# Ledger of designs, part 42: peptides against a protein of PDB entry 8OXM

Target 1, 371 residues: chain A of PDB entry 8OXM
Amino acid sequence: FKAEFRLAGGVNLPKIIDCVGSDGKERRQLVKGRDDLRQDAVMQQVFQMCNTLLQRNTETRKRKLTICTYKVVPLSQRSGVLEWCTGTVPIGEFLVNNEDGAHKRYRPNDFSAFQCQKKMMEVQKKSFEEKYEVFMDVCQNFQPVFRYFCMEKFLDPAIWFEKRLAYTRSVATSSIVGYILGLGDRHVQNILINEQSAELVHIDLGVAFEQGKILPTPETVPFRLTRDIVDGMGITGVEGVFRRCCEKTMEVMRNSQETLLTIVEVLLYDPLFDWTMNPLKALYLQQRPEDETELHPTLNADDQECKRNLSDIDQSFNKVAERVLMRLQEKLKGVEEGTVLSVGGQVNLLIQQAIDPKNLSRLFPGWKAWV

## One batch from the design tools (peptide; made by RFdiffusion4, then SolubleMPNN)

Design b1_p10_7_s3 (from b1_p10_7, 3 letters changed)
Fold by OpenDDE base, seed 4:
Structure b1_p10_7_s3 (fold): chain B 371 residues (1-371), chain A 10 residues (1-10)
Amino acid sequence: as target 1 above (371 residues)
Amino acid sequence: SSVEQELLAA
């Protein structure tokens, strides 16, 4: 280990450390404190399994369809070591950084990211109709710019084209795998883009198995397919390469039903894997600035004496796990809203749900559905 | 966490 460390941003002040391996190679690592990395570690294992399934199929292998993974070593319930995603940037940092974000650089006359957020926060407690109207106004005055990522990073036209295809394939694979695993929408800072490969890396996998649907503001999209995500694909948008890669990924997932169900069943009943949404985690994920004032943590220590009968907790947990497994089985059968769909029909429905401005306008404003 | 970054930027 080098004696020097860098702080990564954020409340938890993760430490970036450089390590020399036994092979003499320097490797950057992120040491997180006060964070449970077990869920991230489990989800990385599931992604590796999905990648194995995708590599076995000739059509997905030819397309190099993979979900990017990183190494996670949990050290405790509140600490671990991550492989630092060297040469990655959060898409949110590239797009909406206050100083030099791509929206500010390419669209200086559009609304600021702050103005967009403010407008959507003002309607957060209002009707779906009013949310939709304000979301459409925000979208009209905050036009997509993510196409410029590949244009800035890849000056050679042939490389640029190849990297835009790599990006599109990465979005397709992560979207379908993310839907199957119920990852839902992803905050813009929890999606990293690799500056060399143009592939996405999903981090902070704290919402899985559709637990985003039980948040105070429930998720309304199957995955993040916002306007900037689509703009990065170039002029074809969700058509052509993206759609075909989604269909081929979904085909592999559906054809691997028994394997995926078995893996998820083992994980859902693993006593070391807490995937359930708890109220504190829900508040943390959707905290409002207005809610900071009254939550004095008079969590009196005495609420430990609610000996909720272990039996009632176990029965409630089992019912949630069974419901997750049933919903996973439905997804893998192509059952959507009680109807059996073809792979193409299911993928089409998911794309339409993910790009629908009515669904996007109902998302938690903190997840920036206009980006 | 992205949520932590947003809470610090607000």
Scores: peptide ipSAE 0.000, ipTM 0.430, DockQ to the pose 0.235
Fold by OpenDDE base, seed 5:
Structure b1_p10_7_s3 (fold): chain B 371 residues (1-371), chain A 10 residues (1-10)
Amino acid sequence: as target 1 above (371 residues)
Amino acid sequence: SSVEQELLAA
């Protein structure tokens, strides 16, 4: 270990430590304290398996469809080491940084990120109709700019085009894999973009198996496909490359149904894998102040001395696990809203659900659905 | 330790 460390920022003030391995290689490590990295570690293993399935299929291998993974070493229930994703930036940092964000640079006459968030917070407890109207006003006055990421980072036109394709493929793969696994909490700080590859890295995998739907403000979209996410794909948006990559990813997932069900079943019943949403975690996720500067006390998960009878916990857990497996089986069969869809039909429905302003307007304001 | 081996295999 080097004697120097850097702070990565954010609520838990993770430490970036430079380490020399026994192989003499320098490696950056992110040391998270007071956080259970077991869920991230398990989800990385699931992503590696999904990548193995995608590499076995000729059509997905030719398209280089992969979900980006990082190494996670849990040290305890409250600490771990992450591989630091060097050369990545949160999409939120690029887009909506208060001083030098792309929205401010390219759209200086639009609403500020703060004005957008304030407007959506003012209607947070209002009707869906009022939320939709204010969301449409925000969207009208906050136009997407994420196309400029690739334009700033990749000055050569041929490289720019390849990186925009890499980005689009990464969004497609992570969106479909994330949907199958029910990955939630996809706010703009939980999605990193690699400044060299233009691929996305999904972090903080603590909301999985559709547990985002049981939050105090339920998640209403299958994945993040907001206006800036789409703008990064270029002029074709969701049409062409993105749609085809989603379809090919979904085809591999559906054709791997038995393997995916078996692995998710083992994980759901692993007593070391806490995937269930608890009330304290739900409050922590949706009571975060907008200002990353306020040290929210890490609600220690150990204060759940809710002496619920072990038997009632186990029965409730098993019923939740069974429902998750049933819903996963439905997704892998293409069953949506009681109808069996083709791969193209299912992918189309998911895209429409993810881009629907009515669904986006209902999300928690901290998710920043207008970005 | 197993943690050192995993960190070294990283």
Scores: peptide ipSAE 0.000, ipTM 0.381, DockQ to the pose 0.025
Fold by OpenDDE base, seed 3:
Structure b1_p10_7_s3 (fold): chain B 371 residues (1-371), chain A 10 residues (1-10)
Amino acid sequence: as target 1 above (371 residues)
Amino acid sequence: SSVEQELLAA
């Protein structure tokens, strides 16, 4: 290990350490404190299995459809080491950094990221109609700029075109696999982009199996397909390459139903894998920046073991696990809202749900649905 | 190293 460390930024201030391997190669590692990396480790194994299924199919292999994975070594319930994604940046840092963000650089007369967040926070407790109206005003005055990522990084037109296709394929693959697994909390800091490959890396995988739907502000979209995410695909948007890659990914997932159900069943009943949403985690994920000042660390984790009878907890857990498995089986059969859809019909419904400004306007303001 | 001890103590 080098004696120096860097901060990666973010709320938990993870430490970036440089390690020299026995092969003489430098490797960056991220050390997270106070985070349970076991969920990330388990979800990375599921993504590796999905990648194996995608590589076995000729149509998905030809398209190079993969989810980017990283190595996670959990050390404790609150610590671990992950392989730092060298040459990645959070999409939020590129888009909405206060000093040099792409929105400020390319759209200096639009609303600031702070003004957009403030407007959406002011209506957070209002009706869905008022949220929709303010979201539409924010969207009108905050226009997409993510097309400029590939244009800044890739000056050669042939390379630029190839990287835009790699990005679009990465969004499609991660969106469909993320939907099947019920991956939530896809805010702009939990999605990294690789500056060399233009592929996405999804981090912080603690909201899975649709547990985002039971948050105080429930998640209303199947995956992140916001205006900037679409703008990065270029002029075709969600049509052509993106749609076809979603359909081919969904075909492989549906044809692998038995394998995916067996894997998820083992994980749901693993006593070491706490995938359930708890009130403290829900509060942490949807806490207001203003509420950070009053949480003195004097919440003694008094082990108020809510001695809810072990039997009632176990019965409640088993019922939630059964519902997750049933919903996963429905998704893999193409059952949406009680109707069996074709792969094209299911993918179309998911795209429409993800881009619907009514669904986007209902999200927690911290998710930044206008970005 | 001090970093390895800090990693093992976390």
Scores: peptide ipSAE 0.000, ipTM 0.377, DockQ to the pose 0.031
Fold by OpenDDE base, seed 2:
Structure b1_p10_7_s3 (fold): chain B 371 residues (1-371), chain A 10 residues (1-10)
Amino acid sequence: as target 1 above (371 residues)
Amino acid sequence: SSVEQELLAA
């Protein structure tokens, strides 16, 4: 390792370390401290499996439908090494950075990101009606700008068009696979965009199997399909390429039901894979100071070995695992709200749920549903 | 581990 490190942004101040491999090549690594990278490592293996399924199908292979993956080496329950995603930026940093964010640059007369956040925090404990009204006011005064990402990065019109299609395909693939796996916590800092490929990289995969629904503020959308995410697709929005790529991804997932169920079953019963939501994790996810700059002292969660009292905790765990498997089987059969849907019907329902301002207004303010 | 301590101390 080099003697010098850089701090990456964010609450946990991960260290960027340059290491020299046994091959003499320099590689950038992100060292996360006080974070369980085992969940990320397991979910990356599931994404690699999903990519294998997508590459076996001729229609998804021709569309280059893939989830971007990165290398994760867990070192302990509280430390590990991530492959540094060189040439990626958080979509939140591009969109809502306080100094040079795209909203401030292209829409200087709109509400600031801070004003939007403050307005939504003020109504966090209010009725769903009050949340909806304030969310609509925020949305009216905070117009999408993510179309400018591809326009800034890709000056050649043919390249620009190709990269916008790559982005749209990446959003579609990650949205459907993320929905099948019940991936939550899809805030704007947990989604990176590759500045060369325009593909998305999903990070911090600790909220899976719909565990976002049991948060103090439950997640109300199947995936992130907010106004900026849609704006990055260009004038067609969710229609055409995005919808077709969602349908083709969903078709491959549904046709791979046995493989997906078998893998998820093994993971749910792996004693090393803690996918369950706990109260401390829930507090950490929804009491994070919304300002990335405030070093809140990470509560030393003392290693209270929660001695899982074997009998009653195992029965409760098994019932939760069974419920997750049943819900996964329903999704893979196209069962939504007790109705069996076609691939097109299921994808349409998920798109409508993800773009519904009533669902978006109910999310935790730190999710930034107006972005 | 020694490697973990070295990575966290670096």
Scores: peptide ipSAE 0.000, ipTM 0.375, DockQ to the pose 0.037

Design b1_p10_7_s4 (from b1_p10_7, 7 letters changed)
Fold by OpenDDE base, seed 4:
Structure b1_p10_7_s4 (fold): chain B 371 residues (1-371), chain A 10 residues (1-10)
Amino acid sequence: as target 1 above (371 residues)
Amino acid sequence: SDILKEMLDS
């Protein structure tokens, strides 16, 4: 280990350390404290399995459809070491950094990211109609700019086109696999983009198996497909390459139903894998700025043995696991809203749900659905 | 180990 470390920012103040391996190679590591990396580690393994399925299929292999993975080494229930994704930037940092974000640089007369957030927070407790109206006003005055990421990083037109294609394929693969695994919407800081490959890296996989639907503000989209995410695909948006890559990914997932069900079943019943949403995690994910004052981190949640009868906990857990497996089986059969859809029909429904301003306006404002 | 612990505790 080198004696120096850097802060990566964020609430948990993760530390970036440089390590020299036994091979003499320098490797950056992210040391994350006060966080359970077991879920991330498990989800990385599931992504590797999905990648194996995608590489076996000729159509997905030819398209290089892959989810980017990183190494996770859990050290405890509250600590671990991550492979630092060198040469990546959070899409949120590129887009909405306070000083030099792409929205401010390219759209200086639009609303600031702060103004957008404030407007959406003011309507958070209001009707869906009022949320929709304010969301549309925000969207009108906060126009997408993520196209400029590839234009800034890739000056050669042929390279630029190839990287925009790599980005589009990465979004498609992660969106469909993310839907199958129930990752839901992803906060803009939890999606990294590789500055060399233009591929996405999804980090902080703390919401899986549709547990985002049981949050105080339920998720209303199958995956993040916001205006900036679409803008990065270029002029075709969700049509053409993105749609075809989604369809080919969904085809592989549906044709791998038995394998995926078996894997997820093993994971859901693994006593070391806590995938369930708990109230503290829900509060952390949807913490209101107003609530910051009273949450002293009394991490002295003493083991109040809530002696809930072990039998009632186990029965409740099993019923949740069964419902997750049933819903996964439905997704893999193309069952949406009680109807069996073709791959194209299912992918179309998911895209429409993900881009619907009515669904986006209902998301938790902290996740910035206008970005 | 100890450096990692010190880094997590700091």
Scores: peptide ipSAE 0.000, ipTM 0.393, DockQ to the pose 0.039
Fold by OpenDDE base, seed 1:
Structure b1_p10_7_s4 (fold): chain B 371 residues (1-371), chain A 10 residues (1-10)
Amino acid sequence: as target 1 above (371 residues)
Amino acid sequence: SDILKEMLDS
């Protein structure tokens, strides 16, 4: 390891380190402390399995449908090493950086990212109607700019077009795989874009198996398909390439039902894999910037008291695991809201749910559904 | 490595 490190920022102060391998190659790594990387490691293994299924199918292989993965090495329950995604940027950093973000550069007369967040935080405890009205006002005064990512990075028109297609395919694959695994909505800082491939990398996989639905502000979308995510696809939006890639991904997932159920069953009952949402994790994920000062001391102490009634906890856990498996089986059968849908019908419903401003307006304001 | 442990414990 080199003696120098860089801070990546954030509450957990992850350290970027450069190491020389036994092969003499320099590799950049992210060292996370005070964070459980086991869930990320497990989800990367599931993504690798999904990629194997997608490569075996001729239609998904021809479309080069893959979910990007990174190497995770968990060292303990609270520590690990990640492969640093070199040549990637968080989509949130590109879009809403305070200094040089694309919204500020291309739309200088729109609301600032801070003004949008403030307006949505002011209505957080209000009715769904008031949230929807303010969300529509924010959206009107904060227009999408993510089309400019590919235009800035790829100056050759033929390369630009191919990279925009690669982006659209990556969003489609990650959206459908993410829906099947119940990843839900994704914070804009937890979606990286590769500056060379235009493919997405999803990081910090701490919410899976629809556990986002039991947050204090429950998730209302199957995956992140916000206006900027759609704008990056270009003039066709969710139609054409995106829809077809979603359908072909969903077809492979549904045709692989037995394999996916078996894998997820083994994971859900692994005593080393804590996928359940706990109250402290829920508070952390939906914490307000004002609340960051008070919760810092208490997170270290009370990990001991949750050991009490193992039998009632185990029965409650088993019932949650069974419900997750049942819901996964329903998704893989195309059962939505008690109705069996075709692949095209299911994908259409999911797209409509993900782009619905009523659903987006109900999300936690910290996750910036207007971006 | 001891450096990784020291970096995680810091």
Scores: peptide ipSAE 0.000, ipTM 0.395, DockQ to the pose 0.036
Fold by OpenDDE base, seed 2:
Structure b1_p10_7_s4 (fold): chain B 371 residues (1-371), chain A 10 residues (1-10)
Amino acid sequence: as target 1 above (371 residues)
Amino acid sequence: SDILKEMLDS
């Protein structure tokens, strides 16, 4: 390890360290403190399995449908080493978090990201109707700009077109795989974009198996398909390439039902894999400060060994695990809202749910549904 | 972890 480190920014102040491997190559590593990276490591293994399934299928292989993965080495319940994805940027950093964010550069007369957040926070405890009205006002005065990411990075028109297709495929694959696994907390800092490939890297996988639905403000969308995410696809939006890639990914997932159920069952009952939502985690996720720059002292939740008292807690846990497995089986059968759908019907419903401004307006303001 | 590796290598 080099003696020097850099801060990556953000609430947990992760340390970027350079290490020399046994091969003599320098590699940048992200050291997260205070985060349990075991969940990320397990979810990366699940993503690798999904990639193996996608690579075995001729239609998904031809489309190069993959979910981007990174190496995770958990060191403890509160520390680990991530492979730093060099040449990636959070979509939120590109769009809104820098003084020179794309919204400010391309839409200087629109509301600022801060103004949008403030307006949505003011209505956080209001009715769904009031949230919807303010969300629509925010959306009118905060127009999407993510199309400019590929335009800035790829000046050659043929390369630009190829990278826009790579982006669209990456969004489709990660959206469907993420939906099947019930991946939540898909805010703009938890999604990185690779500046060379235009592929997405999903990080911070701590909300899985629909545990986002039991948050104090429940998640109301199956995946992030906000206006900027759609704008990055270009003029066709969710139609054509995105929809077809979602359908082909969903076909592979549904045809791999037995494998996916067996894998998830093993994970749900692994005592080392804490996938359950707890009140402290829920509080941490939805009491995020207005400014991502404020060092909230992560309350040292003392090591209360929640020794799962084996009787009543185990029955409640088993019933939650069984419900997760049943819901996963329903998704893999195409059961939505008690109806069996075709792959095309299921994908269509999920797209409509993800883009519905009524669903988006109900999300926690820190999710930034207007971006 | 090891069970997942065995299931992938099978």
Scores: peptide ipSAE 0.005, ipTM 0.499, DockQ to the pose 0.020
Fold by OpenDDE base, seed 3:
Formats: structure tokens, sequence, C-alpha cells
Structure b1_p10_7_s4 (fold): chain B 371 residues (1-371), chain A 10 residues (1-10)
């Protein structure tokens, strides 16, 4: 290991360390000291399995449809080593985090990222109608710029076109696989883009099996397909390549239903895999700036009421696990809202749900649905 | 540890 480390940014201040392998190659590692990496490790194994299914099918293999994975080594419930995805950047860092973010550079007369967030926070406790109106005003005054990512990184037109195609395929594969697994918390810091491949890397996999729907502000979209995500696909948007890659991914997932159900069943009943949403995790994910001041340490909530009988906890857990398996089986059969859909019909419904401004306006402001 | 070595060699 080198004696120097870098900070990757974010609340948990993960440390990037450089190590030299026995092969003499330098490799970067991310050391997390406060996150439970067990869920990330399990979800990476599920993604590797999904990739194996996608590689067996000739049509998905020809399209190189894969979800990007990274190596995870959990050391404890609160520490682990991740493979650092060298040459990746959070999409939020490129778009909005830096003083020189792409929105500020390409759209200097639009609302700032801070103004957009402030407007959406002001209506957070308001009606769905008021949230929708303010979201539409924000969207009108904050236009997408993510097309410029590939244009800045890939100056050769043939390479640029190939990388935009790789991006579109990566969004399609990760969106459908993420929907099947019920992956949530897809905010702009939890999605990295590779600066060489233009492929997405999904990190922080702690919200799975639709547990994002039971958050205090429930998730209302199946995956992130916001205006900037669509803008990165170029002039065709969600039509053509994206739609076809979603359909081919969904076809492979539906044709692999028995394998997917069996593996998810084993994982849901693994006592080492805590996938359930807890109140502390929900508070952490949707913490309000106002709530930082009122964390008085007086939650000496008596440890007595959390002694729910072990039997009642186990029965409640089993009922949630059964409901997750049943919903997964419905998705893999194409059952949406009690109706059996074709692959094309199901993919169309999911795209419409993901791009609907009414669904996007209802998301937690920290998710940044206008980006 | 040998685990870190095996992970670096894989």
Amino acid sequence: as target 1 above (371 residues)
Amino acid sequence: SDILKEMLDS
C-alpha cells in the first residue's frame, strides 16, 4: 500500500488508497469505515448472475448488455474494502456539485442547483398539485446538459457515437435489472459514469426489493430516467436503442424467472443479509437540514418496547419476505397492476412511469428529480 | 493477510 490516501468526498469520507499487486500493477481501493458493505456485496453477486444470464442469450450478448460490477470485501458490519472504479465520476459531480458543473457552464442563465433544491424543499410538505407546479417551473428553468459529457470526453465523432451507444445500453440494462430487484435510492451521487467506457456503475445498493416505497417520502419511479439521463442518450431519447435494450433485457429476465426467484429466496432468508428498511436507515436517507439541530440525545427511548416478541418479529419478517417474492414473481410474469403485459407493454409502462413529471415531483428533494 | 493476497492475485 502507498502511504498517501485521497478522499472520495461524501458524508462518510471514504478513503481512496493505492496498492501495488503481486503482479506489479497499481490498483485503487476505496475504504469505507461507517457503511455496511454486506448488502453491496450480495447485490454485486446478484448483478454477476444477471450478467451471466445476459451473456448466455445471443441477442443481449451481441448488444454487450451488462450491469457494471465492482469487487466488495466486507470486513465488518461497518467497514470494508471496495474496488475503486478508477476513471469514474458521480453523475451529480459532473452535473451540479462543482462550481464548474455542466449546468452552470452550459446554462449560466438557468436556476442554480441550490435554487432548484430550495424551491422543491419549500413545497416538500405541500399538496401533490403544488409540488407538480413548482417541479414544472424548476424543469423549465433548469434544462438538461448531460449530452455534453460524451462530447467533452470523446472528440472523435465515431468514438463519440460508440460511447453514446454504450451509455444508452448501460442505462437500459441497469434500469431493467434494477427494477426487477427493486433497487432504490438512485440519487445522482449513487450513480457513477466511467469516463472511458461511458457505462454507469451503481453504488450504495442498500435500498433493494422495493424498500424505497416504504420510506417516509416513498419512491414513485421504477428507476432513474430523469431529463439529464435521457439527454445523455442523444436525439432519440428513450426511443430506438434504449427501448430495444430494455425489451431484450426484460425478455432474458422473464425467461430466467425460476433461477432469479430461487436465488432471491435464498438471499431474503439469509440471516446475514439485512435488506429490510429500519427507522434509523430511513432517517439517514431522508434527513432534513432542520432535523440536524433537533437531534437531542434524549432518544433514550426505553429499549423495552423494541423487545417485540421474537415470534412477532419473525412472523412480520416472513410476511414481508413472502410479499417481496410474490411481487418479484409478478414482475417476471409481466403482471403490472393486476394486468398481464407483453415484454413491450411492460417496458413501455415502466418508461412512462419513470419519465412522468407527476411521479418525479413527488420524490424526496434530495433525490434531485429535476437533474 | 493471505485473504488480501488472494484478492490481489485474482
Scores: peptide ipSAE 0.000, ipTM 0.400, DockQ to the pose 0.022

